# Ledger of designs, part 2: peptides against a protein of PDB entry 2XVC

Target 1, 50 residues: chain A of PDB entry 2XVC
Amino acid sequence: ITERELLDYIVNNGGFLDIEHFSKVYGVEKQEVVKLLEALKNKGLIAVES

## One batch from the design tools (peptide; made by RFdiffusion4, then SolubleMPNN; aimed at target 1 I19; its pose is not in this set)

Design b2_p14_2_s1
Fold by OpenDDE base, seed 1:
Structure b2_p14_2_s1 (fold): chain B 50 residues (1-50), chain A 14 residues (1-14)
Amino acid sequence: as target 1 above (50 residues)
Amino acid sequence: MIKVGKYKIKVIPP
């Protein structure tokens, strides 16, 4: 999965992301999802809220 | 540092 694909998923899902669920559904390692999110955050492309 | 969990994410267009 690319950063762009992850961004598109987040937007299409109303901004909500369950990392564990995403990992199960799309077969992407949780560590990889976190890595992508960190990269996006560092680029200023996302703000992460809990 | 982002942990595994459930988040609300704001996407900021470039």
Scores: peptide ipSAE 0.789, ipTM 0.933, DockQ to the pose 0.929
OpenDDE base, seeds 2, 3, 4, 5: peptide ipSAE 0.788, 0.788, 0.789, 0.787; ipTM 0.933, 0.933, 0.933, 0.933

Design b2_p14_3_s4
Fold by OpenDDE base, seed 2:
Structure b2_p14_3_s4 (fold): chain B 50 residues (1-50), chain A 14 residues (1-14)
Amino acid sequence: as target 1 above (50 residues)
Amino acid sequence: MIKVGKYKIKVLVP
């Protein structure tokens, strides 16, 4: 999965992301999802809210 | 640091 694909998923999911759920559904390691999110955040493309 | 969890994410650049 690419950063762009993850970004598109987030947009299409109304901004909500459950990393564990995503990992299970799409077969992507949780650590990879986190890495992609951190990259997006560091580039100023997303703001993560908890 | 982003940890595994549930988030609301604001997309700043589409």
Scores: peptide ipSAE 0.787, ipTM 0.931, DockQ to the pose 0.918
OpenDDE base, seeds 1, 3, 4, 5: peptide ipSAE 0.786, 0.786, 0.787, 0.785; ipTM 0.930, 0.931, 0.931, 0.929

Design b2_p14_6_s2
Fold by OpenDDE base, seed 2:
Structure b2_p14_6_s2 (fold): chain B 50 residues (1-50), chain A 14 residues (1-14)
Amino acid sequence: as target 1 above (50 residues)
Amino acid sequence: MIKVGKYKIKDLRP
């Protein structure tokens, strides 16, 4: 998965992401999803609630 | 271990 694909998913999902669910459905490691989120955040494309 | 859960996106700039 690319940063753009993850961003598109988040937008289409109303700004909501369940990392555990996403990992299971899309076969992406949870650590990779977090890494992509951090990249998107660092680029100023998203702000994630902690 | 990275804690996994639900995340809310506060701001989206596509």
Scores: peptide ipSAE 0.085, ipTM 0.629, DockQ to the pose 0.569
OpenDDE base, seeds 1, 3, 4, 5: peptide ipSAE 0.084, 0.084, 0.078, 0.085; ipTM 0.631, 0.628, 0.626, 0.635

Design b2_p14_7_s4
Fold by OpenDDE base, seed 2:
Structure b2_p14_7_s4 (fold): chain B 50 residues (1-50), chain A 14 residues (1-14)
Amino acid sequence: as target 1 above (50 residues)
Amino acid sequence: KNKLKIKVTEKGLA
């Protein structure tokens, strides 16, 4: 999954992301999801609120 | 279970 695809998913889900669920549904390792989130954050594209 | 709430910035929406 690309950073943009993850970003679009987040937007389409009202900003909510369940990493465990996402990992199971999309077959992406949890650590990979976290890496993508960190990349998005470092690029100033997202901010984790809670 | 824990669900993250993420803010997408204006830059991210562009």
Scores: peptide ipSAE 0.735, ipTM 0.905, DockQ to the pose 0.744
OpenDDE base, seeds 1, 3, 4, 5: peptide ipSAE 0.734, 0.734, 0.734, 0.734; ipTM 0.905, 0.905, 0.906, 0.905

Design b2_p14_8_s2
Fold by OpenDDE base, seed 1:
Structure b2_p14_8_s2 (fold): chain B 50 residues (1-50), chain A 14 residues (1-14)
Amino acid sequence: as target 1 above (50 residues)
Amino acid sequence: MKLKIKVTEKGLKY
């Protein structure tokens, strides 16, 4: 999964992301999801609110 | 872990 795909998912899901659920549904390791989130954050594309 | 994420204006234009 790409950064763009994860970003699109976040947008389409109203900003909500359940890492465990996402991992199970899309077959992506939790650590990989976190890595992608960190990349998005570092680029100033997202901010984690809670 | 359940997160609430804000997409910035920069992100919306990505």
Scores: peptide ipSAE 0.775, ipTM 0.934, DockQ to the pose 0.919
OpenDDE base, seeds 2, 3, 4, 5: peptide ipSAE 0.773, 0.773, 0.773, 0.773; ipTM 0.934, 0.933, 0.933, 0.934

Design b2_p14_8_s4
Fold by OpenDDE base, seed 1:
Structure b2_p14_8_s4 (fold): chain B 50 residues (1-50), chain A 14 residues (1-14)
Amino acid sequence: as target 1 above (50 residues)
Amino acid sequence: MKLKIKVTKKGLEY
């Protein structure tokens, strides 16, 4: 999964992301999801609120 | 882990 795809998912899901659920549904390791989130954050594309 | 994420204006234009 790409950064763009994860970002699109976040947008389409109203900003909510359940890492465990996402991992199971899309077959992506939790650590990989976190890595993608960190990349998005570092680029100033997202901010984690809670 | 459940997160609430804000997409910035920059992110919306990505």
Scores: peptide ipSAE 0.771, ipTM 0.933, DockQ to the pose 0.920
OpenDDE base, seeds 2, 3, 4, 5: peptide ipSAE 0.771, 0.770, 0.770, 0.771; ipTM 0.933, 0.933, 0.933, 0.933

## One batch from the design tools (peptide; made by RFdiffusion4, then SolubleMPNN; aimed at target 1 D18 I46 S50; its pose is not in this set)

Design b2_p15_4_s3
Fold by OpenDDE base, seed 3:
Structure b2_p15_4_s3 (fold): chain B 50 residues (1-50), chain A 15 residues (1-15)
Amino acid sequence: as target 1 above (50 residues)
Amino acid sequence: MKLKIKVTEKGKKYL
């Protein structure tokens, strides 16, 4: 999965991301999801609110 | 871990 694909998922899911759920559904390791989130955050594309 | 994420205006343009 790419950064863009994860970002698109987040938007389409109302800004909510359950890392456990996402990992299970999409077969992506949790650490990879976190890596992608960190990349998105570092690029100024997202902010984690809670 | 359940997160609420804000997509910035920059992020919206990225899509």
Scores: peptide ipSAE 0.769, ipTM 0.933, DockQ to the pose 0.893
OpenDDE base, seeds 1, 2, 4, 5: peptide ipSAE 0.769, 0.769, 0.769, 0.769; ipTM 0.933, 0.933, 0.933, 0.933

Design b2_p15_6_s3 (failed a check: a repeat of another design)
Amino acid sequence: MKLKIKVTEKGKKYL

Design b2_p15_7_s2
Fold by OpenDDE base, seed 5:
Structure b2_p15_7_s2 (fold): chain B 50 residues (1-50), chain A 15 residues (1-15)
Amino acid sequence: as target 1 above (50 residues)
Amino acid sequence: MKLKIKVTKKGLEYL
């Protein structure tokens, strides 16, 4: 999965992301999801609220 | 882990 695809998922999921659930559904390692999130954050595309 | 993510204006423009 790409950064853009993850961002698109987040938008279409109302901003909510369950890393464990996402990992299971999409077959992406949890650490990879976190890596993508950090990239999105560093680019100023997202902010983690809670 | 459940997260609430805010997509910035820049993020929306990126899409």
Scores: peptide ipSAE 0.781, ipTM 0.938, DockQ to the pose 0.912
OpenDDE base, seeds 1, 2, 3, 4: peptide ipSAE 0.781, 0.781, 0.781, 0.781; ipTM 0.938, 0.938, 0.938, 0.938

Design b2_p15_7_s3 (failed a check: a repeat of another design)
Amino acid sequence: MKLKIKVTEKGKKYL

Design b2_p15_8_s2 (failed a check: a repeat of another design)
Amino acid sequence: MKLKIKVTKKGLEYL

## One batch from the design tools (peptide; made by RFdiffusion4, then SolubleMPNN; aimed at target 1 G44; its pose is not in this set)

Design b2_p16_1_s3
Fold by OpenDDE base, seed 3:
Structure b2_p16_1_s3 (fold): chain B 50 residues (1-50), chain A 16 residues (1-16)
Amino acid sequence: as target 1 above (50 residues)
Amino acid sequence: MKLKIKVTEKGKKYLE
């Protein structure tokens, strides 16, 4: 999965992301999801609210 | 781990 694809998922999911669920459904390692989130955050594309 | 993410205006434009 790419940063763009994850960002698109987040938008289409109302801003909610369950890392455990996402990992299982999409076959992406949890640590990879976290790394993608960190990249998105560092680029100023997202902010974690809770 | 359940997160609530704010997509910034920059992020929204990125997807356009």
Scores: peptide ipSAE 0.769, ipTM 0.935, DockQ to the pose 0.902
OpenDDE base, seeds 1, 2, 4, 5: peptide ipSAE 0.769, 0.769, 0.769, 0.769; ipTM 0.934, 0.934, 0.934, 0.934

Design b2_p16_4_s3
Fold by OpenDDE base, seed 2:
Structure b2_p16_4_s3 (fold): chain B 50 residues (1-50), chain A 16 residues (1-16)
Amino acid sequence: as target 1 above (50 residues)
Amino acid sequence: MKLRIRVTEKGRKYLE
């Protein structure tokens, strides 16, 4: 999964992301999801609120 | 882990 695809998912999911659920459904390792989130955050594309 | 994420205006424009 690309950063763009993850960002698109987040938008379409109302801004919510369950890493455990996402990992299981999409077959992406949890550490990879976290890595992508960190990249998105560092680029100023997202902010993690809770 | 469940997260609430704010997509910035920059993020939305990135997708468009």
Scores: peptide ipSAE 0.783, ipTM 0.938, DockQ to the pose 0.915
OpenDDE base, seeds 1, 3, 4, 5: peptide ipSAE 0.782, 0.782, 0.782, 0.782; ipTM 0.937, 0.938, 0.938, 0.938

Design b2_p16_4_s4
Fold by OpenDDE base, seed 3:
Structure b2_p16_4_s4 (fold): chain B 50 residues (1-50), chain A 16 residues (1-16)
Amino acid sequence: as target 1 above (50 residues)
Amino acid sequence: MKLKIKVTEKGREYLK
């Protein structure tokens, strides 16, 4: 999954992301999801609220 | 880990 695809997922999911669920459903390692989130955050594309 | 994420205006523009 790309950063863009993850960002799109987040938008379409109302801003919610369950890393465990996402990992299981989409077959993406949890650490990879976190890596992508960190990249998105560092680029100023997202902010983690809670 | 369940997160609530704000997509910034920059993020929204990025997806366009």
Scores: peptide ipSAE 0.774, ipTM 0.937, DockQ to the pose 0.915
OpenDDE base, seeds 1, 2, 4, 5: peptide ipSAE 0.773, 0.773, 0.773, 0.773; ipTM 0.937, 0.937, 0.937, 0.937

Design b2_p16_5_s2
Fold by OpenDDE base, seed 5:
Formats: structure tokens, C-alpha cells, sequence
Structure b2_p16_5_s2 (fold): chain B 50 residues (1-50), chain A 16 residues (1-16)
């Protein structure tokens, strides 16, 4: 999954992301999801609220 | 782990 795809998912999911659920459904390692989130955050595309 | 993510204006523009 790409950064763009993850960002699009987040938008379409109302900003909510369950890393455990996402990992199971899309077959992406949790560590990879976190890596993508960090990239998005570092690029100023997202902020983690809670 | 469940997260609430804010997509910034930059993020929204990125998706256009």
C-alpha cells in the first residue's frame, strides 16, 4: 500500500484508523502501517489526534 | 490500536 492509498483510506474512514483491523483486512504489517503514518505526518499531511 | 487522524489542508490538497 502507498502513502496516498493510506491517506485516502483515512479520509474515507472519517479520520479513524484501527491499525490492528487495517493490518488484518489489507494484509499489511502493523509496523508498515506505522511507517506510512510517520511518513504522512512528517510530510505535514496528517496529525494524530488520539 | 485505534487512532483518530486529522488530515491537514495540505493532505486534502495532496489527494486532489
Amino acid sequence: as target 1 above (50 residues)
Amino acid sequence: MKLKIKVTQKGLEYLK
Scores: peptide ipSAE 0.778, ipTM 0.938, DockQ to the pose 0.914
OpenDDE base, seeds 1, 2, 3, 4: peptide ipSAE 0.777, 0.778, 0.777, 0.777; ipTM 0.939, 0.938, 0.938, 0.938

Design b2_p16_5_s3
Fold by OpenDDE base, seed 3:
Structure b2_p16_5_s3 (fold): chain B 50 residues (1-50), chain A 16 residues (1-16)
Amino acid sequence: as target 1 above (50 residues)
Amino acid sequence: MKLKIKVTEKGKEYLK
C-alpha cells in the first residue's frame, strides 16, 4: 500500500483508522501502517487527533 | 489501535 492509498482510505473512512483491523483486512503489516502514517504526518498531510 | 485522523488541507489537495 502507498501513502496515497492510505490517505485516501482515511478520508473515505471518516478519518478513522483501526490499525489492527486495517492490517488484517488489507494484509499490511501493522508496523508498515505506522510508518506510512508517520510519513503522512511528517509531510503535513495528516494530524493525529486521538 | 483505533485512531482519529485529521486530514489537513494539504492532504486533501494531495489527493486531487
Scores: peptide ipSAE 0.769, ipTM 0.935, DockQ to the pose 0.912
OpenDDE base, seeds 1, 2, 4, 5: peptide ipSAE 0.768, 0.769, 0.768, 0.768; ipTM 0.935, 0.935, 0.935, 0.935

Design b2_p16_6_s3 (failed a check: a repeat of another design)
Amino acid sequence: MKLKIKVTEKGKKYLE

## One batch from the design tools (peptide; made by RFdiffusion4, then SolubleMPNN; aimed at target 1 G44; its pose is not in this set)

Design b2_p17_1_s2
Fold by OpenDDE base, seed 1:
Structure b2_p17_1_s2 (fold): chain B 50 residues (1-50), chain A 17 residues (1-17)
Amino acid sequence: as target 1 above (50 residues)
Amino acid sequence: MKLKIKVTEKGLKYLEE
């Protein structure tokens, strides 16, 4: 999964992301999801609220 | 872990490109 795809998912999911659920559904390692999130954050594309 | 993510205006524009 790409950063763009994850970002698109987040938008379409109302900004909510359950890492555990996402990992299971898409077969992506949790650490990979976190890596992508950190990349998005560092690029100023997202902000983690809670 | 459940997160609430805010997509910035920059992020929205990124998707539009």
Scores: peptide ipSAE 0.762, ipTM 0.932, DockQ to the pose 0.916
OpenDDE base, seeds 2, 3, 4, 5: peptide ipSAE 0.761, 0.760, 0.761, 0.761; ipTM 0.931, 0.931, 0.931, 0.931

Design b2_p17_1_s4
Fold by OpenDDE base, seed 2:
Structure b2_p17_1_s4 (fold): chain B 50 residues (1-50), chain A 17 residues (1-17)
Amino acid sequence: as target 1 above (50 residues)
Amino acid sequence: MKLRIKVTEKGLKYLKE
């Protein structure tokens, strides 16, 4: 999964992301999801609110 | 872990490119 694809998912999911759920459904390791989130955050594309 | 994520204007613009 790419950063773009994850960002698109987040938008389409109303801004919510369940890492556990996402990992299971899309077969992406939790560590990879977190890595992508950190990249998105560092690029100023997202902010984690809660 | 459940997260609430704000997509910035920059993020939205990025998706439209």
Scores: peptide ipSAE 0.767, ipTM 0.932, DockQ to the pose 0.922
OpenDDE base, seeds 1, 3, 4, 5: peptide ipSAE 0.766, 0.766, 0.766, 0.766; ipTM 0.932, 0.932, 0.932, 0.932

Design b2_p17_2_s3
Fold by OpenDDE base, seed 4:
Structure b2_p17_2_s3 (fold): chain B 50 residues (1-50), chain A 17 residues (1-17)
Amino acid sequence: as target 1 above (50 residues)
Amino acid sequence: MLRIKLTEKGKKWLKEN
């Protein structure tokens, strides 16, 4: 999965992301999802809320 | 569950990529 694909998913999902769920459904390692999120965040493209 | 907000920069990025 690419940064763009993840961002598209987030937008299409109303801004919500369950990493555990996403990992299971899409077969992407949780670490990879986190890596992509961090990349998006570091680029200033997203803000992650707790 | 995380709440992700798309920044204005993010919106622009999506549009241009």
Scores: peptide ipSAE 0.716, ipTM 0.919, DockQ to the pose 0.895
OpenDDE base, seeds 1, 2, 3, 5: peptide ipSAE 0.715, 0.715, 0.714, 0.715; ipTM 0.919, 0.919, 0.919, 0.919

Design b2_p17_2_s4
Fold by OpenDDE base, seed 1:
Structure b2_p17_2_s4 (fold): chain B 50 residues (1-50), chain A 17 residues (1-17)
Amino acid sequence: as target 1 above (50 residues)
Amino acid sequence: MLKIKITEKGKKYLKEN
């Protein structure tokens, strides 16, 4: 999965992301999801609210 | 469950790309 694909997913899900659920459904390792989130955050594209 | 905010920069990115 790419950064853009994850970003699109987040937007399409109203900003909500369940890492455990996403990992299971899309076959992406949890640490990879976190890595992508950190990349998006470091690029200033997202902020984690809670 | 995480709540993610799309920043203004993120919104611009989505609009332009």
Scores: peptide ipSAE 0.724, ipTM 0.918, DockQ to the pose 0.875
OpenDDE base, seeds 2, 3, 4, 5: peptide ipSAE 0.724, 0.723, 0.723, 0.723; ipTM 0.918, 0.918, 0.918, 0.918

Design b2_p17_5_s2
Fold by OpenDDE base, seed 4:
Structure b2_p17_5_s2 (fold): chain B 50 residues (1-50), chain A 17 residues (1-17)
Amino acid sequence: as target 1 above (50 residues)
Amino acid sequence: MKLKIKVTEKGYKYLKE
């Protein structure tokens, strides 16, 4: 999965992301999801609210 | 872990392009 694809998913999911659920559904390791989120955050594309 | 993410204007612009 790419950063763009993850960001698109977040938008279409109302901003909610369950890392555990996402990992299981898309077959992506949890640490990989976290790394993608960190990249998005560092690029100023997202902010974690809760 | 369940998160609530805010997409910034920059983020939306990124997707639009």
Scores: peptide ipSAE 0.767, ipTM 0.932, DockQ to the pose 0.922
OpenDDE base, seeds 1, 2, 3, 5: peptide ipSAE 0.766, 0.767, 0.766, 0.767; ipTM 0.932, 0.932, 0.932, 0.932

Design b2_p17_6_s2
Fold by OpenDDE base, seed 1:
Structure b2_p17_6_s2 (fold): chain B 50 residues (1-50), chain A 17 residues (1-17)
Amino acid sequence: as target 1 above (50 residues)
Amino acid sequence: MKLKIKVTEKGKKYLAE
């Protein structure tokens, strides 16, 4: 999965992301999801609210 | 882990490109 694909998923889900659920559905390791989120955050594309 | 994420204006523009 790409950063773009993850960002698009987040937008389409109203900003909500269940890492456990996402990992299971898309077959992406949880640590990879976190890595992508950190990249998005560091690029200023997202902010984690809670 | 369930997260609430805000997509910034920069993020929105990124997707629109």
Scores: peptide ipSAE 0.757, ipTM 0.930, DockQ to the pose 0.911
OpenDDE base, seeds 2, 3, 4, 5: peptide ipSAE 0.757, 0.756, 0.756, 0.755; ipTM 0.930, 0.929, 0.930, 0.929

Design b2_p17_6_s3
Fold by OpenDDE base, seed 4:
Structure b2_p17_6_s3 (fold): chain B 50 residues (1-50), chain A 17 residues (1-17)
Amino acid sequence: as target 1 above (50 residues)
Amino acid sequence: MKLKIKVTEKGKEYLAK
């Protein structure tokens, strides 16, 4: 999965992301999801609220 | 881990392209 695809998912999911659920559904390792999130954050595309 | 994420205006612009 790409950063763009993850960002699109987040938008379409109302800003909510369950890393455990996402990992299982899309077959992406949890650490990879976190890595993508960190990239999005560092690019100023997202901010983690809680 | 369950997260609530704010998509910034920059993020929205990114997706709009």
Scores: peptide ipSAE 0.759, ipTM 0.932, DockQ to the pose 0.905
OpenDDE base, seeds 1, 2, 3, 5: peptide ipSAE 0.758, 0.759, 0.759, 0.758; ipTM 0.932, 0.932, 0.932, 0.932

Design b2_p17_7_s3
Fold by OpenDDE base, seed 2:
Structure b2_p17_7_s3 (fold): chain B 50 residues (1-50), chain A 17 residues (1-17)
Amino acid sequence: as target 1 above (50 residues)
Amino acid sequence: MKLKIKVTEKGKEYLKE
């Protein structure tokens, strides 16, 4: 999965992301999801609210 | 872990490209 794909998912999911669920459904390791989130955050594309 | 994420305006513009 790419940063763009994850960002698109987040938008289409109302901003919610369950890392455990996402990992299971999309076959992406949790650490990879976190890595992508960190990249998105560092680029100023997202902010974690809770 | 469940997260609530805000997509910034920059992020929204990024998706339009």
Scores: peptide ipSAE 0.750, ipTM 0.925, DockQ to the pose 0.925
OpenDDE base, seeds 1, 3, 4, 5: peptide ipSAE 0.749, 0.749, 0.749, 0.749; ipTM 0.924, 0.924, 0.924, 0.924

Design b2_p17_7_s4
Fold by OpenDDE base, seed 1:
Structure b2_p17_7_s4 (fold): chain B 50 residues (1-50), chain A 17 residues (1-17)
Amino acid sequence: as target 1 above (50 residues)
Amino acid sequence: MKLKIKVTEKGLEYLKK
């Protein structure tokens, strides 16, 4: 999964992301999801609220 | 872990490209 695909998912999911659920559904390791999120955050594309 | 994420205006622009 790409950064863009994850970002698109977040938008379409109302900004909510359950890492555990996402990992199971898409077969992506949780640490990979976190890596993608960190990349998005570092690029200023997202901010984690809670 | 459940997160609430804000997509910035920069992020929205990124998706539009």
Scores: peptide ipSAE 0.765, ipTM 0.933, DockQ to the pose 0.918
OpenDDE base, seeds 2, 3, 4, 5: peptide ipSAE 0.764, 0.763, 0.764, 0.764; ipTM 0.933, 0.933, 0.933, 0.933

Design b2_p17_8_s3
Fold by OpenDDE base, seed 1:
Structure b2_p17_8_s3 (fold): chain B 50 residues (1-50), chain A 17 residues (1-17)
Amino acid sequence: as target 1 above (50 residues)
Amino acid sequence: MKLKIKVTEKGLKYLEE
């Protein structure tokens, strides 16, 4: 999964992301999801609220 | 872990490109 795809998912999911659920559904390692999130954050594309 | 993510205006524009 790409950063763009994850970002698109987040938008379409109302900004909510359950890492555990996402990992299971898409077969992506949790650490990979976190890596992508950190990349998005560092690029100023997202902000983690809670 | 459940997160609430805010997509910035920059992020929205990124998707539009």
Scores: peptide ipSAE 0.762, ipTM 0.932, DockQ to the pose 0.911
OpenDDE base, seeds 2, 3, 4, 5: peptide ipSAE 0.761, 0.760, 0.761, 0.761; ipTM 0.931, 0.931, 0.931, 0.931

## One batch from the design tools (peptide; made by RFdiffusion4, then SolubleMPNN; aimed at target 1 F16 D18 E20; its pose is not in this set)

Design b2_p18_2_s2
Fold by OpenDDE base, seed 4:
Structure b2_p18_2_s2 (fold): chain B 50 residues (1-50), chain A 18 residues (1-18)
Amino acid sequence: as target 1 above (50 residues)
Amino acid sequence: MRMKLKIKVTEKGLEYLK
């Protein structure tokens, strides 16, 4: 999955992301999901609220 | 460990998806 695809997913999911669930559904390692999130955050595309 | 997050997509993020 790309950063763009993850960002699009977050938007379409109302901003909610369950990393464990996402990992299971899309077959992406949890570590990879976290890496993508960190990249999005560092680029100023997202802010983690809670 | 709970891995549920609430994420705000910034204006920059929304523009990125256009």
Scores: peptide ipSAE 0.738, ipTM 0.915, DockQ to the pose 0.895
OpenDDE base, seeds 1, 2, 3, 5: peptide ipSAE 0.737, 0.737, 0.737, 0.737; ipTM 0.916, 0.915, 0.915, 0.916

Design b2_p18_4_s3
Fold by OpenDDE base, seed 5:
Structure b2_p18_4_s3 (fold): chain B 50 residues (1-50), chain A 18 residues (1-18)
Amino acid sequence: as target 1 above (50 residues)
Amino acid sequence: MPTKLKIKVTPKGLEYLK
């Protein structure tokens, strides 16, 4: 999973992300999802609201 | 139940996907 792919997923999912669900469905480790989110945040592409 | 994160996609983020 790339940063772009995750960002696209977030957009298409109404801005919601369930890390556990995503991990199970897409076979991506939870920590990897978090890593990608941090990258997106650091690049100013997203802001985590809750 | 798993807790969902709410994420704001910035204008820069939307531009990035174009």
Scores: peptide ipSAE 0.740, ipTM 0.914, DockQ to the pose 0.668
OpenDDE base, seeds 1, 2, 3, 4: peptide ipSAE 0.739, 0.739, 0.739, 0.739; ipTM 0.915, 0.913, 0.914, 0.915

Design b2_p18_5_s2
Fold by OpenDDE base, seed 3:
Structure b2_p18_5_s2 (fold): chain B 50 residues (1-50), chain A 18 residues (1-18)
Amino acid sequence: as target 1 above (50 residues)
Amino acid sequence: MSVAELAKKTTKFKIKVL
């Protein structure tokens, strides 16, 4: 999965992301999802809250 | 804290696209 694809998913899901659920549904390792989020955050494209 | 450290404590996030 690319950064753009993850970003599109987040937008389409109203900003909500469950890493555990996403990993199970899409077959992407949790650490890969985290890596993509870190990249998006470092680029100033997203803010992360929980 | 980093996303990685936060992800060790919780799996559910609210993301704001800027």
Scores: peptide ipSAE 0.787, ipTM 0.938, DockQ to the pose 0.935
OpenDDE base, seeds 1, 2, 4, 5: peptide ipSAE 0.786, 0.787, 0.787, 0.787; ipTM 0.938, 0.938, 0.938, 0.938

Design b2_p18_8_s1
Fold by OpenDDE base, seed 3:
Structure b2_p18_8_s1 (fold): chain B 50 residues (1-50), chain A 18 residues (1-18)
Amino acid sequence: as target 1 above (50 residues)
Amino acid sequence: IDWSSLENKKLKIKVLKK
């Protein structure tokens, strides 16, 4: 999964993300999801509100 | 942010740019 794909998912999911759920459904390691989120945040593309 | 602690949470994410 790419940063863009994860960003698209977040938008399409109303801004919600359950990393555990996402990992199980899409077969992406939780560590990879976290890495992508960190990248998105560092680029100023997202802010984590929880 | 402690990203490792967020693995067990339902996150609300604000998209700032796309």
Scores: peptide ipSAE 0.643, ipTM 0.876, DockQ to the pose 0.827
OpenDDE base, seeds 1, 2, 4, 5: peptide ipSAE 0.641, 0.643, 0.642, 0.643; ipTM 0.875, 0.876, 0.876, 0.875

Design b2_p18_8_s2
Fold by OpenDDE base, seed 5:
Structure b2_p18_8_s2 (fold): chain B 50 residues (1-50), chain A 18 residues (1-18)
Amino acid sequence: as target 1 above (50 residues)
Amino acid sequence: MDWSSWENKKLKIKVLKK
């Protein structure tokens, strides 16, 4: 999964992301999801509110 | 940020730019 794809998912999911659920459903390692989120945050593309 | 702890909760994320 790419950063762009993750952004699209988050938008289409109402801004919510359950990392464990996402990992199981889409077959992406949790570490990879976290890595993508960190990249997005570091680029100023997202803010994590929880 | 403790990224590891985020794995155990549903996150609310604000998309600032796409």
Scores: peptide ipSAE 0.607, ipTM 0.852, DockQ to the pose 0.791
OpenDDE base, seeds 1, 2, 3, 4: peptide ipSAE 0.607, 0.606, 0.604, 0.606; ipTM 0.853, 0.852, 0.851, 0.852

Design b2_p18_8_s3
Fold by OpenDDE base, seed 4:
Structure b2_p18_8_s3 (fold): chain B 50 residues (1-50), chain A 18 residues (1-18)
Amino acid sequence: as target 1 above (50 residues)
Amino acid sequence: IDWSKMTDKKLKIKVLKK
């Protein structure tokens, strides 16, 4: 999964992301999701609210 | 943010731009 695809997923999911759930459903390792989120945050594309 | 502590939570994320 790419950063753009994860970003699109977050938008389509109303801003919500359950990393464990996402990992199980889409077969992406949790550490990979975390890596993508960190990249998105560092680029100023996302902010974690809760 | 310690992302390793967030894997067992449902996160609310604000998308700032895409």
Scores: peptide ipSAE 0.723, ipTM 0.912, DockQ to the pose 0.809
OpenDDE base, seeds 1, 2, 3, 5: peptide ipSAE 0.720, 0.723, 0.723, 0.722; ipTM 0.910, 0.912, 0.912, 0.912

